Peptides against a protein of PDB entry 2ODG. Designs and how they scored, part 37

Target 1, 89 residues: chain A of PDB entry 2ODG
Amino acid sequence: MTTSQKHRDFVAEPMGEKPVGSLAGIGEVLGKKLEERGFDKAYVVLGQFLVLKKDEDLFREWLKDTCGANAKQSRDCFGCLREWCDAFL

## One batch from the design tools (peptide; made by RFdiffusion4, then SolubleMPNN)

Design b2_p16_2_s1 (from b2_p16_2, 8 letters changed)
Fold by OpenDDE base, seed 5:
Structure b2_p16_2_s1 (fold): chain B 89 residues (1-89), chain A 16 residues (1-16)
Amino acid sequence: as target 1 above (89 residues)
Amino acid sequence: MKLIEEGIKKAKELLK
């Protein structure tokens, strides 16, 4: 599968204080919903990804339940965090 | 921090 430039930009560097909307698969709509629930930074979602032990099914289910992400959005977000972790953890 | 409580609870349930 191919990735977006947004994905490639995210996984290429430390995420620092990047907003949650910088994650692949997280646009304005999902970003706002995540922010409303306290997940305002990409690293907060990373924390949840790690708490869920990097499990794809658990993370994607969590993301769907938390902000209403569809299958593609949750897949893109999971892949973004997985590849970032492969590079930087 | 309080805002994330529900999100964390959801994750805890998934881990069971």
Scores: peptide ipSAE 0.429, ipTM 0.890, DockQ to the pose 0.124
Fold by OpenDDE base, seed 3:
Structure b2_p16_2_s1 (fold): chain B 89 residues (1-89), chain A 16 residues (1-16)
Amino acid sequence: as target 1 above (89 residues)
Amino acid sequence: MKLIEEGIKKAKELLK
């Protein structure tokens, strides 16, 4: 599948203090909902991704339940974190 | 520091 420029920008470098909205699949609406629930930085969502053992189904279900992400949004976010981890973890 | 307890609880439940 073709990735977005947003995805490529995220996976190209250490995430540091990037906001949660920098994750592929996380736009303004989902970003606001995540921030309201305490997930304001991309690394906080990374933490949940890792706690869920990088499992796609578990992570995507968690993301849906937490912020209402649809199938494409959760897939894009999962792929973004997976590829970042492959490069930097 | 924002509360993240609810999000953490959800993830923990999924692991069971």
Scores: peptide ipSAE 0.418, ipTM 0.886, DockQ to the pose 0.127
Fold by OpenDDE base, seed 1:
Structure b2_p16_2_s1 (fold): chain B 89 residues (1-89), chain A 16 residues (1-16)
Amino acid sequence: as target 1 above (89 residues)
Amino acid sequence: MKLIEEGIKKAKELLK
């Protein structure tokens, strides 16, 4: 599967204080919904990813339930966090 | 600071 430049930019460096909207698959609409629910930083979503044991199905379901992400959005977000963790965790 | 309790709860339920 091809990746976006947004994905590549995210996975290339430490996450720091990057906003949730910096995650691949998370645009303005989903970002606002996540922020309203307290997930304002990418590292907060990373926390959920880790709590869910990096499981793709669980994480994608959580993301869908939390902000209404569709299949592509959740797949892109999962892939972004997976590859970041592979590099830095 | 916005609460994240509901989001965390959802994840906990998925782990069951």
Scores: peptide ipSAE 0.433, ipTM 0.890, DockQ to the pose 0.124
Fold by OpenDDE base, seed 4:
Structure b2_p16_2_s1 (fold): chain B 89 residues (1-89), chain A 16 residues (1-16)
Amino acid sequence: as target 1 above (89 residues)
Amino acid sequence: MKLIEEGIKKAKELLK
């Protein structure tokens, strides 16, 4: 699949304290909703991704349920975290 | 800002 520059920027380096909105697929609207629910940092969403055992269906469903992400947004976010993990975990 | 617990609860339900 083709990736965005936002995706490439995220997977290129340790995520540190990057805000949740730095994740591919997470724009201002979804980012605000995630922050309101306690998921303010990218690493918190990473934690959820890992708790769900990196399962694509479970993570994408969780993201949809949590912030209303559509199919593309959840796909982009999942792919971003998957590739980050491949590089840094 | 709400506590993170609700989001974690949702994930726990998905794992069942």
Scores: peptide ipSAE 0.429, ipTM 0.888, DockQ to the pose 0.117

Design b2_p16_2_s2 (from b2_p16_2, 8 letters changed)
Fold by OpenDDE base, seed 2:
Structure b2_p16_2_s2 (fold): chain B 89 residues (1-89), chain A 16 residues (1-16)
Amino acid sequence: as target 1 above (89 residues)
Amino acid sequence: MELIEKGVKKAEELLK
């Protein structure tokens, strides 16, 4: 699969305090919804990803239920976190 | 799976 520059930028370095909107697949709309639900930092979403044991179906369903992410958005976000974890976790 | 989902939901409640 091809990735976006946003994806590549995210997976290239430790995420630190990056906002949730820095995640691939999370644009302004989804980012604001996630922030309203308390997910203001990318690492908070990472936390949910890890609690779900990095399971794609569980995570993508959670993301859909939480902020209304569509299939592409949830796929991009999942892939972003998966590859970040492969590199840094 | 069910227990994991409950945990995720509880965490979200704390974040709000």
Scores: peptide ipSAE 0.182, ipTM 0.759, DockQ to the pose 0.117
Fold by OpenDDE base, seed 5:
Structure b2_p16_2_s2 (fold): chain B 89 residues (1-89), chain A 16 residues (1-16)
Amino acid sequence: as target 1 above (89 residues)
Amino acid sequence: MELIEKGVKKAEELLK
């Protein structure tokens, strides 16, 4: 599988205060839904990712339940956070 | 897993 440029841009640097929409797989629609739930920054979603012990199934299910992410969106988002953590955590 | 899920839900409630 190949990654998107959005993914590569995200994993290349510290995420800082990047909005949740900076995460691969999270577009405007999902981003707004996440923001409505209080997940306005990428690092907040990172927090949930870590609370879920980086478990793919748990995270992807959470993301689906929280913002309605489909399989590709949740996979892209999970991969984005996983690779970011591999680089910076 | 159940406790983790509850924790995630609680966090969301606090964030709203």
Scores: peptide ipSAE 0.181, ipTM 0.757, DockQ to the pose 0.116
Fold by OpenDDE base, seed 1:
Structure b2_p16_2_s2 (fold): chain B 89 residues (1-89), chain A 16 residues (1-16)
Amino acid sequence: as target 1 above (89 residues)
Amino acid sequence: MELIEKGVKKAEELLK
């Protein structure tokens, strides 16, 4: 599997106050939907990821239900958070 | 904020 530059940029450093749209797989459309639901920062989505115990199926399903992410978008977002956690958590 | 709280509750249910 190949990763995007967006993915690599995200996993390379502490996420700090990065907006939700900085997550791989989350473009402007999904980002706005997430922001409307209160998920304005990447770390809020990280929180959901951690509450779900880093479970891929649960997280990807949640993301789909919350903002309409398709399979690739949810996969990219999950992979982004997983690898960030492996490096920094 | 309410939706985030609902998400947490739902997550707890999904983890059972």
Scores: peptide ipSAE 0.144, ipTM 0.761, DockQ to the pose 0.120
Fold by OpenDDE base, seed 4:
Structure b2_p16_2_s2 (fold): chain B 89 residues (1-89), chain A 16 residues (1-16)
Amino acid sequence: as target 1 above (89 residues)
Amino acid sequence: MELIEKGVKKAEELLK
């Protein structure tokens, strides 16, 4: 699968304090919704990703339920976190 | 899976 530049930018370095909107698949709309629910930083979403044991189905379902992410958005976000973890975790 | 879901939901509640 091809990735976006946004994905590549995210997975290339430690995420630090990057905002949730820096995650691939998380645009302005989803980012705002996530922020409103307390997921303001990418690492908070990473936390949920890890709590769900990196399970794709569980994470994507959670993301959908939390911010209304569609299939592509949740896939992109999952892939972003997965590859970041592969590199840095 | 129920336990995992509970954990996720609990965390979310704390973040609000």
Scores: peptide ipSAE 0.181, ipTM 0.756, DockQ to the pose 0.117

Design b2_p16_2_s3 (from b2_p16_2, 6 letters changed)
Fold by OpenDDE base, seed 3:
Structure b2_p16_2_s3 (fold): chain B 89 residues (1-89), chain A 16 residues (1-16)
Amino acid sequence: as target 1 above (89 residues)
Amino acid sequence: MELIEEGIKRAKELLK
């Protein structure tokens, strides 16, 4: 599958202090909702991803319930974190 | 802090 430039930019380097909105699939609307729930940095969402043992269904369901992500947004976000972990974890 | 704890709690419940 093809990926966005946003995805490629994220998976290319350590995430450091990047905001949650830097994750693929997370735009301004979803980013604001995540920040309101305490998930302000990409690494906090990474933490949730890892606690869920990188399970796609669990993570995507959590993201949907937490910020209202649709199927594409949750897929893009999951893929972004999965590939980042493959490179750097 | 409290919101993060809620996220962790939910994650643990989903793993059961």
Scores: peptide ipSAE 0.061, ipTM 0.656, DockQ to the pose 0.153
Fold by OpenDDE base, seed 1:
Structure b2_p16_2_s3 (fold): chain B 89 residues (1-89), chain A 16 residues (1-16)
Amino acid sequence: as target 1 above (89 residues)
Amino acid sequence: MELIEEGIKRAKELLK
């Protein structure tokens, strides 16, 4: 499976204050739902990802339960954070 | 590890 340009743009640099919507798989709909739950920045979702010990199943389940992400969206978001961590953490 | 698994479960729920 190929990655999107959005994914490549995210994993290429420190995430800083990037909004949650900058994560691959997270569009406007999911982003707004995440923001309403307090996950307004990408680094807050990163925090959840790390608390879940980078576990794919746990993270994707959380994302689905939290904002209604489908399988592709959760897979894209997980892959985005995994590869960012591999590069910068 | 059971302790970690339990902690992760609780964390997942608390942070939803």
Scores: peptide ipSAE 0.035, ipTM 0.622, DockQ to the pose 0.099
Fold by OpenDDE base, seed 4:
Structure b2_p16_2_s3 (fold): chain B 89 residues (1-89), chain A 16 residues (1-16)
Amino acid sequence: as target 1 above (89 residues)
Amino acid sequence: MELIEEGIKRAKELLK
């Protein structure tokens, strides 16, 4: 799979206080919806990712249900968090 | 806090 620059930027460093919109696959529309549900920072979504035991299907389903992410958006977001965790967790 | 609790609840449901 080819990754985006957004993905590469995210996985390259500790996420700190990065907004949820910094996650690959999460644009302005999805970001706003996530923020409305309390998932305003990337690390909050990371928390959900970890609670779901890093399971791709569960996470992508959650993301779809929570903000309406399509298959590509959820795949990109999952991959972003997975690779970040591989590097820093 | 309530929103996070809902997220946790949803996560628990998915893990069943």
Scores: peptide ipSAE 0.063, ipTM 0.651, DockQ to the pose 0.128
Fold by OpenDDE base, seed 2:
Structure b2_p16_2_s3 (fold): chain B 89 residues (1-89), chain A 16 residues (1-16)
Amino acid sequence: as target 1 above (89 residues)
Amino acid sequence: MELIEEGIKRAKELLK
């Protein structure tokens, strides 16, 4: 399936200090919820992704439970982190 | 900080 420009922008470079809202699938609503839960930077969500051993089902479930992400949002976020890791980890 | 610890705790549970 196709990806968004937001996805492509994220996976194209090291994430550094990018805010959590830079992740594909994470808009203002989900971003604020994640920030309130301590996940203020994309790399913190990356950390969770890695602790879950990059497992799609576990990560998407966690994201749903943590910020209320729907199926598309969690899919987009997972894909974003997976492809970023493929390129830079 | 405590919320991150909760995330770690949740992750550990999911890995079992």
Scores: peptide ipSAE 0.059, ipTM 0.652, DockQ to the pose 0.126

Design b2_p16_2_s4 (from b2_p16_2, 8 letters changed)
Fold by OpenDDE base, seed 3:
Structure b2_p16_2_s4 (fold): chain B 89 residues (1-89), chain A 16 residues (1-16)
Amino acid sequence: as target 1 above (89 residues)
Amino acid sequence: MELIKKGIEHAKKLME
């Protein structure tokens, strides 16, 4: 599958203090909901991803339940974090 | 894994 430029920009460099909205699949609506739940930085969502042992089903279910992400949004976000980890973790 | 997930969800609530 083809990736977005947003995905490519995220996986190309260390994430540092990037906001949660910099994650692929996370737009303004989902980003705001995540921020309200304490997930304001991309690295906080990364932490959740890692504690769930990078499990796709568990992570995508969590994202759906937490901010209402649809299948594409959760897939894009999962893929973004997976590929970032492959490069930098 | 279920216990860990529940723990994370609890932590999330504390962060709100």
Scores: peptide ipSAE 0.039, ipTM 0.671, DockQ to the pose 0.094
Fold by OpenDDE base, seed 5:
Structure b2_p16_2_s4 (fold): chain B 89 residues (1-89), chain A 16 residues (1-16)
Amino acid sequence: as target 1 above (89 residues)
Amino acid sequence: MELIKKGIEHAKKLME
Protein backbone atom coordinates (compact mmCIF):
# COMPACT_ATOMS: atom_id res chain seq x y z
CA MET B 1 0.00 0.00 0.00
CA THR B 2 1.03 3.58 -0.60
CA THR B 3 1.75 6.09 2.13
CA SER B 4 0.84 9.74 2.44
CA GLN B 5 3.25 12.62 2.32
CA LYS B 6 2.34 13.25 5.95
CA HIS B 7 3.56 9.76 6.75
CA ARG B 8 6.77 10.22 4.81
CA ASP B 9 7.45 13.56 6.44
CA PHE B 10 6.98 12.07 9.89
CA VAL B 11 9.16 9.00 9.43
CA ALA B 12 11.97 10.94 7.79
CA GLU B 13 13.17 12.82 10.86
CA PRO B 14 13.38 12.66 14.65
CA MET B 15 10.05 13.01 16.36
CA GLY B 16 11.07 15.68 18.83
CA GLU B 17 8.20 17.65 20.27
CA LYS B 18 5.86 17.15 17.34
CA PRO B 19 2.21 17.37 18.30
CA VAL B 20 0.07 14.28 18.20
CA GLY B 21 -1.58 15.61 15.07
CA SER B 22 1.66 15.14 13.17
CA LEU B 23 1.06 11.39 13.12
CA ALA B 24 -0.34 9.95 9.94
CA GLY B 25 -3.99 9.12 10.35
CA ILE B 26 -4.42 11.67 13.13
CA GLY B 27 -6.21 14.77 11.95
CA GLU B 28 -7.65 17.67 13.87
CA VAL B 29 -10.60 15.72 15.22
CA LEU B 30 -8.67 12.74 16.52
CA GLY B 31 -5.81 14.94 17.62
CA LYS B 32 -8.05 17.00 19.86
CA LYS B 33 -9.55 13.90 21.39
CA LEU B 34 -6.12 12.45 22.06
CA GLU B 35 -4.98 15.72 23.59
CA GLU B 36 -8.01 15.72 25.86
CA ARG B 37 -6.92 12.30 27.07
CA GLY B 38 -3.41 13.55 27.79
CA PHE B 39 -1.81 12.28 24.60
CA ASP B 40 -0.78 15.68 23.32
CA LYS B 41 2.60 14.85 21.78
CA ALA B 42 3.44 12.26 19.19
CA TYR B 43 6.03 10.81 21.56
CA VAL B 44 3.34 10.10 24.15
CA VAL B 45 1.49 8.00 21.61
CA LEU B 46 4.82 6.43 20.73
CA GLY B 47 5.14 5.53 24.39
CA GLN B 48 1.79 3.79 24.31
CA PHE B 49 2.80 2.04 21.11
CA LEU B 50 5.92 0.74 22.83
CA VAL B 51 4.09 -0.26 26.01
CA LEU B 52 1.89 -2.39 23.79
CA LYS B 53 5.06 -3.97 22.43
CA LYS B 54 4.41 -2.62 18.95
CA ASP B 55 1.46 -4.98 18.57
CA GLU B 56 -0.72 -3.80 15.73
CA ASP B 57 -4.01 -5.19 16.95
CA LEU B 58 -3.55 -3.92 20.48
CA PHE B 59 -2.44 -0.49 19.36
CA ARG B 60 -5.17 -0.04 16.81
CA GLU B 61 -7.80 -1.15 19.29
CA TRP B 62 -6.39 1.24 21.87
CA LEU B 63 -6.46 4.08 19.39
CA LYS B 64 -10.03 3.29 18.43
CA ASP B 65 -11.12 3.15 22.06
CA THR B 66 -9.23 6.29 22.99
CA CYS B 67 -10.16 8.67 20.22
CA GLY B 68 -12.59 6.87 17.94
CA ALA B 69 -10.14 6.24 15.12
CA ASN B 70 -11.53 4.24 12.23
CA ALA B 71 -9.74 1.37 10.56
CA LYS B 72 -7.85 3.51 8.08
CA GLN B 73 -6.84 6.11 10.65
CA SER B 74 -5.56 3.49 13.06
CA ARG B 75 -3.75 1.66 10.28
CA ASP B 76 -2.09 4.85 9.10
CA CYS B 77 -1.08 5.81 12.61
CA PHE B 78 0.28 2.37 13.39
CA GLY B 79 2.25 2.27 10.16
CA CYS B 80 3.65 5.70 10.84
CA LEU B 81 4.95 4.72 14.26
CA ARG B 82 6.19 1.34 13.08
CA GLU B 83 8.24 2.83 10.30
CA TRP B 84 9.53 5.64 12.49
CA CYS B 85 10.72 3.07 15.00
CA ASP B 86 12.33 1.00 12.26
CA ALA B 87 14.30 4.07 11.26
CA PHE B 88 15.19 5.58 14.61
CA LEU B 89 14.67 3.16 17.46
CA MET A 1 -0.91 12.90 34.18
CA GLU A 2 -3.97 11.22 35.59
CA LEU A 3 -5.36 10.91 32.10
CA ILE A 4 -2.19 9.18 30.99
CA LYS A 5 -2.59 6.72 33.84
CA LYS A 6 -6.03 5.88 32.55
CA GLY A 7 -4.55 5.25 29.14
CA ILE A 8 -2.00 2.88 30.56
CA GLU A 9 -4.65 1.07 32.54
CA HIS A 10 -6.63 0.61 29.37
CA ALA A 11 -3.55 -0.78 27.68
CA LYS A 12 -3.08 -3.25 30.53
CA LYS A 13 -6.57 -4.56 29.99
CA LEU A 14 -5.91 -5.03 26.30
CA MET A 15 -2.78 -7.01 27.10
CA GLU A 16 -4.56 -9.49 29.38
Scores: peptide ipSAE 0.143, ipTM 0.752, DockQ to the pose 0.125
Fold by OpenDDE base, seed 1:
Structure b2_p16_2_s4 (fold): chain B 89 residues (1-89), chain A 16 residues (1-16)
Amino acid sequence: as target 1 above (89 residues)
Amino acid sequence: MELIKKGIEHAKKLME
């Protein structure tokens, strides 16, 4: 599959203090829901991703359960974090 | 912090 510019922008550099909404697949709606659950920064979601041992199924299920992400949104978000980790972790 | 704890607990359940 192809990636979005949003994905490419995210994986190209250290994430620093980027908001959760900077993650691919996370728009305004999902971002607000994640923020309400305490996941306001991309690095907090990264932490969850790492706690789940980078497992795709576990992470995507968590994201769905937490903010209602659909299959594409969760796939995009997972891919974004996976590739960021491959580059910087 | 409470909400973060809930996220962690949910993650733990998924990993079982």
Scores: peptide ipSAE 0.141, ipTM 0.751, DockQ to the pose 0.123
Fold by OpenDDE base, seed 4:
Structure b2_p16_2_s4 (fold): chain B 89 residues (1-89), chain A 16 residues (1-16)
Amino acid sequence: as target 1 above (89 residues)
Amino acid sequence: MELIKKGIEHAKKLME
């Protein structure tokens, strides 16, 4: 499937201190909600992704429950983290 | 930290 430029920009380099809003599928609305829940950096969401053992269904459900992400947003975010991990983890 | 703890606890519940 086709990825966004935002996805490609994220997976191309180390994550560092990138804000949560840098993740594909996470816009301003979802980003603010995640920040309110303590997930202010992309690496904190990565941590949750890893705690869930990179399971797609569990992660996407968590993201939906945490910030109200829809199917496309959670899919984009999951794919972004999966491919980042494949490259750098 | 408490908010992060809640996230972890939610994850644990999802994995059960």
Scores: peptide ipSAE 0.137, ipTM 0.747, DockQ to the pose 0.126

Design b2_p16_3_s1 (from b2_p16_3, 8 letters changed)
Fold by OpenDDE base, seed 2:
Structure b2_p16_3_s1 (fold): chain B 89 residues (1-89), chain A 16 residues (1-16)
Amino acid sequence: as target 1 above (89 residues)
Amino acid sequence: MKELIEEGVKKALELL
């Protein structure tokens, strides 16, 4: 599957203190909604991803329910975290 | 499982 430059930029390095909006699939709208729910940093969403055992269906459903992500946005975000974990975790 | 995890996350976030 084709990835975005945003995805490639995120998975290329440790995420550190990157904001939640740096995740692929998370634009300004979804980022603000996630921040309002306390997910201000990408690593907080990573935490949720890990607690959900890296399960795609559970994570994508959670993201949809939490910030209203559509299918593409949740897919992109999941793929971003999956590949980051494969590289650094 | 999702609901239980989300409940825990919500509670944890209240401490931030």
Scores: peptide ipSAE 0.107, ipTM 0.707, DockQ to the pose 0.082
Fold by OpenDDE base, seed 4:
Structure b2_p16_3_s1 (fold): chain B 89 residues (1-89), chain A 16 residues (1-16)
Amino acid sequence: as target 1 above (89 residues)
Amino acid sequence: MKELIEEGVKKALELL
């Protein structure tokens, strides 16, 4: 599958204090919803991803339920975190 | 295991 530049930018370096909106698949709308639920930084979503043991179905379902992400958005976000972890974790 | 994970997720959300 082809990745976005946003994905490539995220997975290329340690995420540090990057906002949640830096995650691939997370635009302004989803980002605001995540922030309202306490997920203001990308690393908080990473934490959730890890608690779910990197399970794709569980994470994508969680993201859908938490911020209303559609299938593409949740797939992009999952792929972004998976590849980041493969590189840095 | 899924149920246990879901329980943990709910607990985590309560702390936010």
Scores: peptide ipSAE 0.108, ipTM 0.712, DockQ to the pose 0.077
Fold by OpenDDE base, seed 3:
Structure b2_p16_3_s1 (fold): chain B 89 residues (1-89), chain A 16 residues (1-16)
Amino acid sequence: as target 1 above (89 residues)
Amino acid sequence: MKELIEEGVKKALELL
């Protein structure tokens, strides 16, 4: 699977205080919805990813139910967090 | 925002 530049930029360095919208698959619309639910930073979504034991199906379902992410968006976001974790955890 | 985050964590845990 090919990745976006947004994905590559995210996985290349520690995420620090990056906003939730920095995650691959999370655009302006989904970002605003996530922020409204208290997920303003990428590391908060990382927390949910880790709580769900890095399970793809559970995470993607959660993301869909939380902000309305479609299959492509949830896949991109999952892949972004998975590869970041592989590099930095 | 803490309350909203806690609700999010709770919802995530409900999937386990």
Scores: peptide ipSAE 0.074, ipTM 0.672, DockQ to the pose 0.147
Fold by OpenDDE base, seed 1:
Structure b2_p16_3_s1 (fold): chain B 89 residues (1-89), chain A 16 residues (1-16)
Amino acid sequence: as target 1 above (89 residues)
Amino acid sequence: MKELIEEGVKKALELL
């Protein structure tokens, strides 16, 4: 499967202070919901991803339960964080 | 392990 340009832009460089909406799969709707739950920066979601031991099922389930992400959105977000970690962790 | 992770996640979320 191919990735989006948004994914490629995210995984290409250090995360820094990028907003949660910079994550692949996270648009305006999901981003707002995540921000309301305290996940305003991409690195906060990264923290959750790492706490969950990078487990795909656990992370995607969490994302669905937290902001209502569908299967594609959670897959895209997971893949984005996985590949970022592979490059920079 | 899953239960421990879930407990930690829950506690962390309470701080947000």
Scores: peptide ipSAE 0.101, ipTM 0.705, DockQ to the pose 0.122

Design b2_p16_3_s2 (from b2_p16_3, 9 letters changed)
Fold by OpenDDE base, seed 4:
Structure b2_p16_3_s2 (fold): chain B 89 residues (1-89), chain A 16 residues (1-16)
Amino acid sequence: as target 1 above (89 residues)
Amino acid sequence: MDALIEEGVKKALELL
């Protein structure tokens, strides 16, 4: 599947203090909901991704339940974190 | 939400 520029920008460098909204699939609506739940930085969502042992189904379910992400949004976010981890973890 | 996931999230958030 093709990736977005947002995805490419995220996976290209260490995420540092990037906000949660920098994750592919996470727009302003989902970002605000995640921030309200304490997931304000991309690395906090990364933490959740890792706690779930990089399991796609578990992570995407979590994201859906936490912020209302649809299938594409959760797929994009998962792929973003997966590829970032492949590059930097 | 899956009960195990929910429990984990809650525990993690308590540390924040």
Scores: peptide ipSAE 0.096, ipTM 0.716, DockQ to the pose 0.072
Fold by OpenDDE base, seed 1:
Structure b2_p16_3_s2 (fold): chain B 89 residues (1-89), chain A 16 residues (1-16)
Amino acid sequence: as target 1 above (89 residues)
Amino acid sequence: MDALIEEGVKKALELL
């Protein structure tokens, strides 16, 4: 499988204040829903990812239930955060 | 949603 340029751009550097929409798999629709729930920055979603102990199934379920992410979107988002953590955490 | 996840999210959001 290949990753998107969006994924590569995200995992290449510290995430800082990047908006939630910078995460792979999170477009405008999902981003707005996440923002409405208080997850406006990528690092807030990272926090949830870490609280869930980086568990793929739990995180992807949470993302689906929180913003309606489909399987590909949740996979892309999970992979984005996992690889970022592997590089910087 | 898993009960623990839901409760955790609710509690976390109270801080915002």
Scores: peptide ipSAE 0.098, ipTM 0.719, DockQ to the pose 0.072
Fold by OpenDDE base, seed 3:
Structure b2_p16_3_s2 (fold): chain B 89 residues (1-89), chain A 16 residues (1-16)
Amino acid sequence: as target 1 above (89 residues)
Amino acid sequence: MDALIEEGVKKALELL
């Protein structure tokens, strides 16, 4: 699988206060929906990722149900968080 | 805990 530049930019450095829209797979539409549900920062979505024990199917289902992410968007977002955690957690 | 975040966490936990 290949990654986007957005993915590479995210996994290259500490997450800090990056907005939720910085996550790969999360564009303007999904980002706004996530923000409306209280997920304004990437680290809040990271929290859900960790609560779900880094399980891909559970996380992707949650993301779909929460903001309407399609299969590619949820896969990209999951991969982004997984690889960030592998580097920094 | 923010109410919206709490709701999100609860929903995530329900999937486990």
Scores: peptide ipSAE 0.040, ipTM 0.641, DockQ to the pose 0.168
Fold by OpenDDE base, seed 2:
Structure b2_p16_3_s2 (fold): chain B 89 residues (1-89), chain A 16 residues (1-16)
Amino acid sequence: as target 1 above (89 residues)
Amino acid sequence: MDALIEEGVKKALELL
């Protein structure tokens, strides 16, 4: 399975203040929903990812229930954060 | 959604 350019761009550098929409799998629709729930920055979603101990099933379920992410979107977002953490955490 | 996760999220968001 190949990654997107969006994924590669995100995992290539510290995330800093990047908006939640910079995460792979998180487009305009999901980004807006996440922002409405208080998850406006990528690092806030990172926080949730870490609180869930990087568990894929828990994170993807949370993302689905929080913003309506489908299987591909949640997979892409999870993979994006996992790879970022492997590089920078 | 897992009840514990939901509770944690709600509590965290109260601090925002």
Scores: peptide ipSAE 0.092, ipTM 0.712, DockQ to the pose 0.072

Design b2_p16_3_s3 (from b2_p16_3, 9 letters changed)
Fold by OpenDDE base, seed 4:
Parts: C-alpha cells; sequence; structure tokens
Structure b2_p16_3_s3 (fold): chain B 89 residues (1-89), chain A 16 residues (1-16)
C-alpha cells in the first residue's frame, strides 16, 4: 500500500504535542469529534492504541465507534500509529 | 477485550 504525505510527515519525527488532526486519516471532521470526546492530542490516541495492545481490529473498531471513521480513515490512522511506534517506541 | 478497556478508560476519566 502507498502512504500519504501526511502519514510520512507524522512518522518522520517525535509526535510531541501534535494535535489529533495531524494523524493520517483524521481530518477536520473526525478531529473535532475526537476532541469533543477528550482526544485532543495525537498522543492521547496513541495511548488508546497502546492500551489495545496495538491490535488493528480493536483499534479500528474503537475509532469507528468513537468518531465515525470509515474503513479508509481507520486504516490510515492505524498505519500511521503503527509506523510511528516502529520508529520511536 | 475492548469492552474491558473501555470500562477502564471510563473510570480513569472520572478521576480527571
Amino acid sequence: as target 1 above (89 residues)
Amino acid sequence: MRKLIEEGVRRAKELL
């Protein structure tokens, strides 16, 4: 699979205080919904990803249930966090 | 698994 520039930008460096909207697959619509649920920073979503033991099905289901992400959005977000963890965790 | 995790997250948020 190919990745977006947004994905490449995110996985290239420590995420620090990056907003949730910096995650691949998370645009303004999903970002706003996540922020309303308390997930304002990318590292908060990373926390959920790790608590779910990096399980793709569990994380993508959670993301769908939490903000209404579609299959592509949840795939992109999962891949973004997986690749970031491979580089920095 | 997810339901257990979500319950834990909910409890944690109540303490914030």
Scores: peptide ipSAE 0.030, ipTM 0.614, DockQ to the pose 0.080
Fold by OpenDDE base, seed 1:
Structure b2_p16_3_s3 (fold): chain B 89 residues (1-89), chain A 16 residues (1-16)
Amino acid sequence: as target 1 above (89 residues)
Amino acid sequence: MRKLIEEGVRRAKELL
């Protein structure tokens, strides 16, 4: 599996105040849904990722239930956060 | 916003 440039851009640096839409797998549609649920920043979703103890299945399920992410979107988002954490956490 | 985050966290914790 190859990663997108969006993924590479996200994992390359501290996320700071990046919007939720900067996460790989989170496009305009999912981003708006996440924002409506209070997840406006990437670091808020990171928080959920950490609450779920970085578990792939749990995080992907949560993301699906929260914003309707499909398998690819949730996989991309999980991979993005996992690799970011490996580098910076 | 706070209530939304609290709900989000609760839903996540329910998966544990």
Scores: peptide ipSAE 0.414, ipTM 0.886, DockQ to the pose 0.163
Fold by OpenDDE base, seed 3:
Structure b2_p16_3_s3 (fold): chain B 89 residues (1-89), chain A 16 residues (1-16)
Amino acid sequence: as target 1 above (89 residues)
Amino acid sequence: MRKLIEEGVRRAKELL
């Protein structure tokens, strides 16, 4: 499947201080919910991704439970972090 | 903020 431009923009460079909303699949609604839980930067969500050992099912479940992400949103977010890690971690 | 992150990490770790 093809990726979004948002995904491509994110995986193209070190994430630095990018906000959580820069992650593919994370729009304004999910971003605000994540920020309310302390996940204001993309790198904090990356931390959760790594704590869960890059496991897709666990990460997507966590994201769903944390901010109410649906299947597409969690899939897009997971794929974004996976490809970023493949390039830069 | 730290407490929020700690709770988030705890929830993730519970899935392992």
Scores: peptide ipSAE 0.421, ipTM 0.888, DockQ to the pose 0.162
Fold by OpenDDE base, seed 5:
Structure b2_p16_3_s3 (fold): chain B 89 residues (1-89), chain A 16 residues (1-16)
Amino acid sequence: as target 1 above (89 residues)
Amino acid sequence: MRKLIEEGVRRAKELL
């Protein structure tokens, strides 16, 4: 599948203190919802990804339930975290 | 915020 520039920018460097909105698939709407739930940084969402043992279905379901992400948004976000982990973890 | 994060972690674990 093709990736966005946002995805490529995220997976290319350490995550650091990047806001949750830096994740591919997470725009302003989803970002605000995640922040309201305490997931203000990308690394907090990474934490959920790791707790779920990097499982795609579980993570995408969690993201949908947590912020209302649709299929594309959750897929983009999952792919972003997976590829980041492949590079840096 | 800690409580909100803990709730999120709990919900994630429920999927396992």
Scores: peptide ipSAE 0.064, ipTM 0.637, DockQ to the pose 0.164

